# Peptides against a protein of PDB entry 3OIQ, part 194

Target 1, 212 residues: chain A of PDB entry 3OIQ
Amino acid sequence: KNRIFVSSSKDFEGYPSKAIVPVQFVALLTSIHLTETKCLLGFSNFERRGDQSQEDQYLIKLKFKDRGSERLARITISLLCQYFDIELPDLDSDSGASPTVILRDIHLERLCFSSCKALYVSKHGNYTLFLEDIKPLDLVSVISTISTKSTNSSKHSSSELISECDLNNSLVDIFNNLIEMNRDEKNRFKFVKLIHYDIELKKFVQDQQKVL

## One batch from the design tools (peptide; made by RFdiffusion4, then SolubleMPNN)

Design b1_p30_6_s2 (from b1_p30_6, 12 letters changed)
Fold by OpenDDE base, seed 4:
Structure b1_p30_6_s2 (fold): chain B 212 residues (1-212), chain A 30 residues (1-30)
Amino acid sequence: as target 1 above (212 residues)
Amino acid sequence: SSFDKLIEELEKKEEEVKELEKKEEEEEKE
């Protein structure tokens, strides 16, 4: 089936009330909710939605029905957190109690860019997004991709139907939204408060701010 | 938080979500 690239979580408002649609998006990881019965990941591109919270615009469910799916969910969370240097309690602790993990506002400390493949499943106007695949993106690679004016990538790597342009546009939009949040004195987001704030990110933000 | 409200809403819809998960598993097999 053709996977649809989603640039906005508002796109789902126009989706069929009864459908199964493979989708892909890029966003920042904003939250992790792991309990004994559920595993959810929150993502956002920080699109302005009036006075609503810009967090968790994409709420993605991991399968969590049996020991196999629960283990896969925990491994997925552990690997993501290891990649982004997010401190987690040991999820495999022999203590017999599955640790509860509730992390919010991850974007205030770390920019966790992620390319997500998900399944949109709807019934009677309600929908759920199920995680199919997640690719964490390196911030240096994201900055490099945005900074490289994609004038000449005629490399038809024939395998991903998603235009490199759609990904790049979404990454630019996310950074633009973060720059706007950083300029807003009422917004808690500040680039200088990121744990990984370095000279490269500083220069990139300063250069992007001149274009906006 | 906005997230807590979303979780509470999903908890209220838990039975519907279980039916959707069955459909997702069917689609992954096709």
Scores: peptide ipSAE 0.020, ipTM 0.550, DockQ to the pose 0.183
Fold by OpenDDE base, seed 5:
Structure b1_p30_6_s2 (fold): chain B 212 residues (1-212), chain A 30 residues (1-30)
Amino acid sequence: as target 1 above (212 residues)
Amino acid sequence: SSFDKLIEELEKKEEEVKELEKKEEEEEKE
């Protein structure tokens, strides 16, 4: 079955009430919820949706049913946090209790761009997204990809089902939404409050603001 | 079917999410 690229979580409103559809999207990691019984990842592209919270527009479930799936979920969270330099509370607490991690508003401190492959599963009009694969994206690489309209299809393996155009459009849309949030005095998001805010990101944001 | 098991697992997880959203709304009010 071909994987469908999703540009907005609103696309799911038009999806069948009973289906299994492989999907892919690009978004910012906004939340992590790891408990003893579940693991959820929140993502957003910060698309304006009236007065609703722009966080967690994509709620992704990790399989968490047995010791093997729980271990895989914990390893996935650990690797993501290591990649994005997110401090986890000491998972090795001597208490033998499964570590609980609840992180919210991750985008206020770090821009964690992620390419997600998920399985859309619906029944009776409700749906859930199950994580199949996640690729963290480096911010410098994201900035370079947007800045270089380079149709240089790097000859890397033919297995990435995302068109370069779909990826670039989604990344541009996310940055445009962040620029609008940064301009809003009521919005908590500010580029200058990002831990990794540097001269390169500053210049990129200034250049994008001239096109908006 | 494998689909019915996946859906039963989804329904159970949707209830767990709703119960936790409700608990988080209760904890933010304290």
Scores: peptide ipSAE 0.016, ipTM 0.472, DockQ to the pose 0.036; fails the geometry check
Fold by OpenDDE base, seed 2:
Structure b1_p30_6_s2 (fold): chain B 212 residues (1-212), chain A 30 residues (1-30)
Amino acid sequence: as target 1 above (212 residues)
Amino acid sequence: SSFDKLIEELEKKEEEVKELEKKEEEEEKE
C-alpha cells in the first residue's frame, strides 16, 4: 500500500470508517504520555481550528500490549528525549515500577520537529494512529531546508515518493503557524522563550516574518 | 485474499486498540 502524506489531521475526517491506511506526517512533538499501561505521543502542526486546542492534533499510540512492546515504547521515548535534549523526570527511581512520564506543552520550550509514519486504523468512524516509525528532525536542518527551497520553486520532480516538497511545505506551514502564535499576545508560545533560541533561529524567524 | 489479510490485520489492530482503550479506562479509575 502506498503511504499517504497528511498535511492536516483534518484529512482523517474524509478517511474510510473501516480501514487500515499507512500515513506519514510532519509535526512538532507537543506531549508525551508514558504510563505503566499506555504510551501516547502528541503532535501538532498548529493549524488554526477555531477555539479548539492546537495541541495534540495528532495523537499517536505506541504498541503497549506486552513487556516487549512496552520496552520498545520506553526506548523510543528515551531516544526521542535524548535527541531533543528533553529532560525526563528521573527514570532511575530504584523502585522496580515502570517510570511514568507525562510531559505537555513541549513546543513551548523546544521545537521538536518529527517525521512520523503511522497506521490509521478505523472502526465505525473512530480511528487510532499507531506509530510505525519516527524520525526526529534537527532544527538547523529544518531551517536550512526551508531557506534553500524558497529559491528553487522550479523543479517539478514527479517522484511518487512522499515528495520532499510535501515535507517542506508542511515545515513552512508549521513555522508560519508558529509565527502567527508568536504574534498573538494571548498565545503562550513565544520563540524567545525556547531554550534553544539562538541567533540562527532569530534570524530565520525575522526573515519569515517579513514574508507574512 | 488481499482482502482477508486486510481484515485479519484490521481485527488484530482493533484488538490492540480495544486493549489500549481498556487500559486507559483502568488508569482513569485509579
Scores: peptide ipSAE 0.020, ipTM 0.485, DockQ to the pose 0.039; fails the geometry check
Fold by OpenDDE base, seed 1:
Structure b1_p30_6_s2 (fold): chain B 212 residues (1-212), chain A 30 residues (1-30)
Amino acid sequence: as target 1 above (212 residues)
Amino acid sequence: SSFDKLIEELEKKEEEVKELEKKEEEEEKE
């Protein structure tokens, strides 16, 4: 089955009530929920959805059925947090208790862009997204990709099923949504409060704000 | 079928998510 690129989590409202569909999206990591029995990752594009929370628009489940899948989930969380410089409590606590990690509002401190592959599984209209693969994206690389799109549409003919156009459009949409949130005095999100707020990000935001 | 097992897992985890959403709504009300 071909993998479907998803630009909005609203697309799932039109999906079959009983199906298994491989999907992919790009979003910001917003939450991590790791307990003894489950692992969930929240992602968002911060699309305006009326009165709905802009957080956790994509709730992704990691498989947590056996020691092998639990170990894989914990390693996945550890590697993501290491990549994004997210402090985790020591997962290696000698106490034999599986560490509980509950992180929310990650986007208020760090822009954790992630390209996700997931399996949409539905029954009776309800669905779950299961993580298949995750690729963290470097913010500098995201900024450079958005900034260079004005000139080079022509050269990568390689058969990767991700339209480079779809990825880049979603990245632009996320930044536009973040700019709108930053302009809203009621919104907690502010670029200047990001731990990694630097001159490059400042300049990029200022340049994008002139286009919006 | 492999599908039925995924659906059974879905149902169990939907109950766990609903219980969690309820707990989060209860914790946000405290």
Scores: peptide ipSAE 0.016, ipTM 0.478, DockQ to the pose 0.037

Design b1_p30_6_s3 (from b1_p30_6, 10 letters changed)
Fold by OpenDDE base, seed 5:
Structure b1_p30_6_s3 (fold): chain B 212 residues (1-212), chain A 30 residues (1-30)
Amino acid sequence: as target 1 above (212 residues)
Amino acid sequence: SNFDKLIEELEKKEKEVEEKEKEEEEEKEE
């Protein structure tokens, strides 16, 4: 299946006003919005876009129309939060009401790198991104991938036509953007405020700062 | 162009999604 790798959410401005494009991108999870009626995930690469919020540059909708799709959305959120060690309010509240989860600014506490497959669906010039698949990425693996310049395709990555170059470039760009945000005194993002801030991440950031 | 083939695959999927959205709207009116 032909899938387009997207490096910027600005690429969608050039997309057809009526189309269904399979896309893929890598970004940080920034928000979760789960209510009784909708499920949305916000992602960002923190590309500079003037004075606008750099959060939620990719707003991804999960299908949430029937009990089956709602269950799948809840399971997806639970698995993502478990992987990233994000505390959810108890989804099993005895009240029989579907728990509402509204998390924002996730990137201020945790770097939740995610590889997303989505359908770009446009009608009348507006578009929606529907989630097809999500792969959480381990931060240590992200750091190692950037550091090693590993052009060595491990022989086991089956035929997903993401250029390893496109993935690596996007990961580098995200880190560069985070480094710039960290240097800005007005920006809320600081690496030292991350819950998982360790010696490895500190060293990596210091080494990347010398290349910028 | 590779883009035209993409658009043609897109238009086929658009019909499938538009049909599914109609079926899902009809199922909500029952």
Scores: peptide ipSAE 0.014, ipTM 0.451, DockQ to the pose 0.041
Fold by OpenDDE base, seed 2:
Structure b1_p30_6_s3 (fold): chain B 212 residues (1-212), chain A 30 residues (1-30)
Amino acid sequence: as target 1 above (212 residues)
Amino acid sequence: SNFDKLIEELEKKEKEVEEKEKEEEEEKEE
């Protein structure tokens, strides 16, 4: 089956009550929940959903069934945190307890753009998203991609079924939503509070604000 | 189907996790 690109987590409300659907989306990492028994990643595109929280719109489960899958989950979290410069609590506590990581509101400090491949699995109208693959996106590369409007089909190997247009549109939508959040005095999100807030991001946000 | 087996395996794990999370929350309130 072809992988479906998902632009909104609301799309899942229209999905079949009993299905397995390979999906892909782009969103910001908002939370990490790693315990002894589960691993969850929260993502959001910050679409306005009435009075609902804008965080964790995509709740992604990592497979946590055996020592091999647990190890893969822990490695995945470690690599993501290393890529985004997210400080993890010391995993090396000599207490034979599996390290617990609970991080929330990651987007308030860091814009962690991620391209996620997941399996939508539904039964009786309820669904779960299982992580199949994750690719962290570099913020400078995201900014450059949006700014250049270049339909330069860089020959990314013919195996990723995402149209470059769908990716770019989702990235633009995320930035537009963040700009709206930044303008809202009640919203905790502010670009100037990001640890990586630099001249490039500042200029990009200022230029995008003129288009909105 | 492979689907039904996958769903049963997932529902079983979700219950086992919810039960453990309740036990851990109850142990923290004592």
Scores: peptide ipSAE 0.015, ipTM 0.468, DockQ to the pose 0.039
Fold by OpenDDE base, seed 1:
Structure b1_p30_6_s3 (fold): chain B 212 residues (1-212), chain A 30 residues (1-30)
Amino acid sequence: as target 1 above (212 residues)
Amino acid sequence: SNFDKLIEELEKKEKEVEEKEKEEEEEKEE
């Protein structure tokens, strides 16, 4: 089965009411929800959706039904948080309860670009996205990728089922959406409030703002 | 609050899917 690249979570509104579809998307990590019974990751491209929240446009479920799947989910969260330098609340509650992690609005402090592979599973018109794979993307690498392709319309047909164009278009769209959010005085998102805001990111944002 | 509502809606939809999976398995054993 070919994996479908998804540019918008609205694409799922047109998907079959009973299907299993391998999908892939690129988005910012916006939330983490780990409890005793569930593990969810929220992602967003910050696509404009009228008056709806732009956060958590993609809700990805990790399998969390047995000790093996729970362990894998906890390891996945730990590795993502370690990669993005996300402080997990001290898991050392002296009560022998499994640590609960609820993080929201991660994008307000850190740009956590992630390439996600998921399984779209629908039944009776409802769907769930199950995580199959996640690749965190380095911000410097994202910036370099966007900057180099604005100059080279050269057809590199990489033989991967997902066009290198789809990835780049999604990364550009995310940055454009973040620039719009940064310009809106009512929006909480500001580039200057990012913990990792540096001269390189500042210059990149300033250069992208001239093209918009 | 919006995230919690969205989680509650997902949990509700998941239970509805799991119940319907069980009903479809029970209907196949008959």
Scores: peptide ipSAE 0.022, ipTM 0.523, DockQ to the pose 0.538
Fold by OpenDDE base, seed 4:
Structure b1_p30_6_s3 (fold): chain B 212 residues (1-212), chain A 30 residues (1-30)
Amino acid sequence: as target 1 above (212 residues)
Amino acid sequence: SNFDKLIEELEKKEKEVEEKEKEEEEEKEE
């Protein structure tokens, strides 16, 4: 099946009103919404959309209909939070109630880059994105990937049909958008407020700011 | 909800894909 790489969540406005399309995108995790009845992940590229919130541009649903799918959703959330060092409220509280997790504005504290595979499903002009797969991306690896774009077309023949160029362009666009948000005094996002803000990230941001 | 119907249509198509993937695996073992 041909998976489509999506660079903007606006691309879905041009998608068929009745379709099922496998898609892939890279974005920052912005929100987690786990309740007793649903699981949602919010992602954003922070693309400017006028006066609309830049958060949750990609609202991804996890299957949450039976005990098996609910368990898989909870495990997925736990593994993502462990990977990104996101503190979850103790899921093991002795109250037999499934823990509710509502996290917002994750990008204000952590840059959680994620490569997502999803199904675009539309009916009557409304659509929903369903998570098929998620790959968390390490920030050091993201920085290295963007920084090395200048010298080595090493032909690693990984048969992933997504142009390494499309992924890398989207990562650059996200950083450019974050740099613009960081320069805006009205924007809550600041690199210096990230928990993982280090000398490497500082240097990378300073070097990218000179190219913009 | 319109959402529940959309999920039901997805689950039907996931099942149709899983059945086809099984048929393609069975055809490779013959």
Scores: peptide ipSAE 0.018, ipTM 0.462, DockQ to the pose 0.036

Design b1_p30_7_s1 (from b1_p30_7, 9 letters changed)
Fold by OpenDDE base, seed 1:
Structure b1_p30_7_s1 (fold): chain B 212 residues (1-212), chain A 30 residues (1-30)
Amino acid sequence: as target 1 above (212 residues)
Amino acid sequence: SLSDMAKEGAKDFLSLSEEEAKKEHEEIYS
């Protein structure tokens, strides 16, 4: 079955009421909810949805069924947080209680661009997303990719059916949405409040603001 | 693998009743 690239979480409203669909999207990590039984990862592209919250537009589940699956989920979260320099409590602590971790509004401090592969699963019109794979994207690489997009139409037949164009368009859309949020005085998101805000990001945002 | 966990999660979700599937959805989006 071909994997479908998803540009909006609204696409799921039109999906079959009973299906398994492999999907892929690019979004910012916004939340982590680790419990004894599951992990939920929240992602957003910050697409405007009227007065609705723009956070956690994609909620991705890692379900624990055994100690092996729990360990794999915990390792995945630890590696993701290590990559983005997100501080987690020690998940390996000998205290026999599985630590609960609740992180929210991650995007207010760090832009954690992520390419996610998931299974969309629906029954009776209710759906859930199960994580198959996650690739963290480096912000410098994201900025470089957006800035250089005009030149390299390299027809590299990457066997991954997802067009490099879809990825790049989603990255541009996310930045445009963040720029709009940054301009809104009521929005808590501000680029200057990011822990990793530097001269390169500043310049990129300023250059993008001139095109919008 | 994560893909195996996703497949098992999908199988489990498809085994749920309508009420259980609704509850599982609400536990994610509430």
Scores: peptide ipSAE 0.617, ipTM 0.942, DockQ to the pose 0.902
Fold by OpenDDE base, seed 3:
Structure b1_p30_7_s1 (fold): chain B 212 residues (1-212), chain A 30 residues (1-30)
Amino acid sequence: as target 1 above (212 residues)
Amino acid sequence: SLSDMAKEGAKDFLSLSEEEAKKEHEEIYS
């Protein structure tokens, strides 16, 4: 089955009530909920959903079945957090109690752009998303990708099932949504509060604000 | 692999009752 690119988590409302569909999306990491039995990763593109929280629009599950699956999940989380400079408590602590980690509102401190592959699984109209793959995206690369496609229609036929257009449109939409949140005095998100807020990000945001 | 975990998770989810699948969904979005 071909992998479907998802631009909105609302797309799942139109999906079959009983299916397995491989999907892919790009979003910001917003939360990590690691327990003894599972890990949940929250992602968002911050699409406006009325009065609903814009956080955790995509909830991706890693289910532990055995020590091997738990270890793989923990390694995945550790590598993701290492890439984004997210401080985690020591997950390797040999103390027989599996550490519980709850991180929320990650996007308030760091923009953690991620390309996710997941299985959409539905039964009886309820669905869950299981993580198949995650690729962290470098913010400088994201900014460069958005900035260059305004000028270069390079027909790189990368055989990846994601249209480079779909990825870029989603990245632009995320930044536009963040700009709107930054303008809203009631929203806690502010670009200037990001730990990695630099001159490049500042300039990029200022340039994007002129197009909105 | 993560893909194998996802496939196994999918298989398990498809084995759940309606009430269990509902509860699993609510536990994710609560």
Scores: peptide ipSAE 0.618, ipTM 0.942, DockQ to the pose 0.894; fails the geometry check
Fold by OpenDDE base, seed 4:
Structure b1_p30_7_s1 (fold): chain B 212 residues (1-212), chain A 30 residues (1-30)
Amino acid sequence: as target 1 above (212 residues)
Amino acid sequence: SLSDMAKEGAKDFLSLSEEEAKKEHEEIYS
């Protein structure tokens, strides 16, 4: 089956009540919930959903079945956190108890852009998303991609089923939503509170704010 | 691989009853 690019988590409301659909989306990492038996990764594009929390619009599951799957999940989380400079408690604690990690509101401190591949799986109208792949995106690269209005379809490798347009549109939408959140005095999100807030990001935000 | 884990998770989820699938969904989104 071809992988479907998802621009909104609302798209799942129209999905079949019994299906397996490979999906892909781009979003910000918002939460990590690691337990002994599973990991849940929360992602959001911060699409406005009425009075609902804009966080964790995509909840992606890693289910542990054995020691090998647990190790793979833990390595994945460690690598993701290492890439984004997210401090995790030591996951290798010799204490035999698998440490529980709960991180929330990651987007308030760091913009963790991620390209996710997942399996949408539904039965009886209930669904879950299982992580197939995650690619962290560099913020500088994201900013450059949005800024260049890349009409140049550089034929990046034929294997990424995402149209360059879909990726770019999602990245733009995320930034636009963040700009709106930043303008809202009631919203906790502020660009200036990001740990990695620099002159480049400041300039980019200022330039985007003029277009919105 | 993560993809193998996802496929296995998908297989398991599709084996669930309606009640189990509902519970699994609620445990994620509650």
Scores: peptide ipSAE 0.618, ipTM 0.942, DockQ to the pose 0.878
Fold by OpenDDE base, seed 5:
Structure b1_p30_7_s1 (fold): chain B 212 residues (1-212), chain A 30 residues (1-30)
Amino acid sequence: as target 1 above (212 residues)
Amino acid sequence: SLSDMAKEGAKDFLSLSEEEAKKEHEEIYS
């Protein structure tokens, strides 16, 4: 079945009230809610939605059915946090209580670019997104991809070709939205407050600001 | 796999009543 690339979470407003649609998007990780019964991952591209919060535009669920599925979800979160240098409380605490993790506003400290595959599932006009796959993206690689207009279609296997154009456009849109947030004195987001703010990111932001 | 978990989650969601599906949606976005 063909996977649909989603550039905006508003696209779901036009989706059928009863459907299963494989989707893919690129966004920043904004929140993690890990409990005993479920995991929710929040993502955003920070598209302006009037007075609505720009956080958690995509809420992706990992549903636990058994100890095996819970363990797989916890491992997935641990690996994601390890990749982005996000500190988690010890998930392996010998106290038989599964630790609850609630992280919010991750984007204020770290830009965690992620490519997500999910199942959009709707019934009676209500929908949820179930995580199928997540690929963390390296910030240096994101910056290089935007800067070089890399037409290098890395021949990853022909069957899951996201349009390289769709990926690049989404990454550019995210950075443009972050630049607008950084210019707004009322917005809490500031590039200089990122833990990983370096000379490369500074230069990229300065160059991108001249094009906007 | 995560993909298998997603497929099983999708089947379960499609089995819900209207009120259960509404509650599940509200619990995600609350």
Scores: peptide ipSAE 0.616, ipTM 0.941, DockQ to the pose 0.907

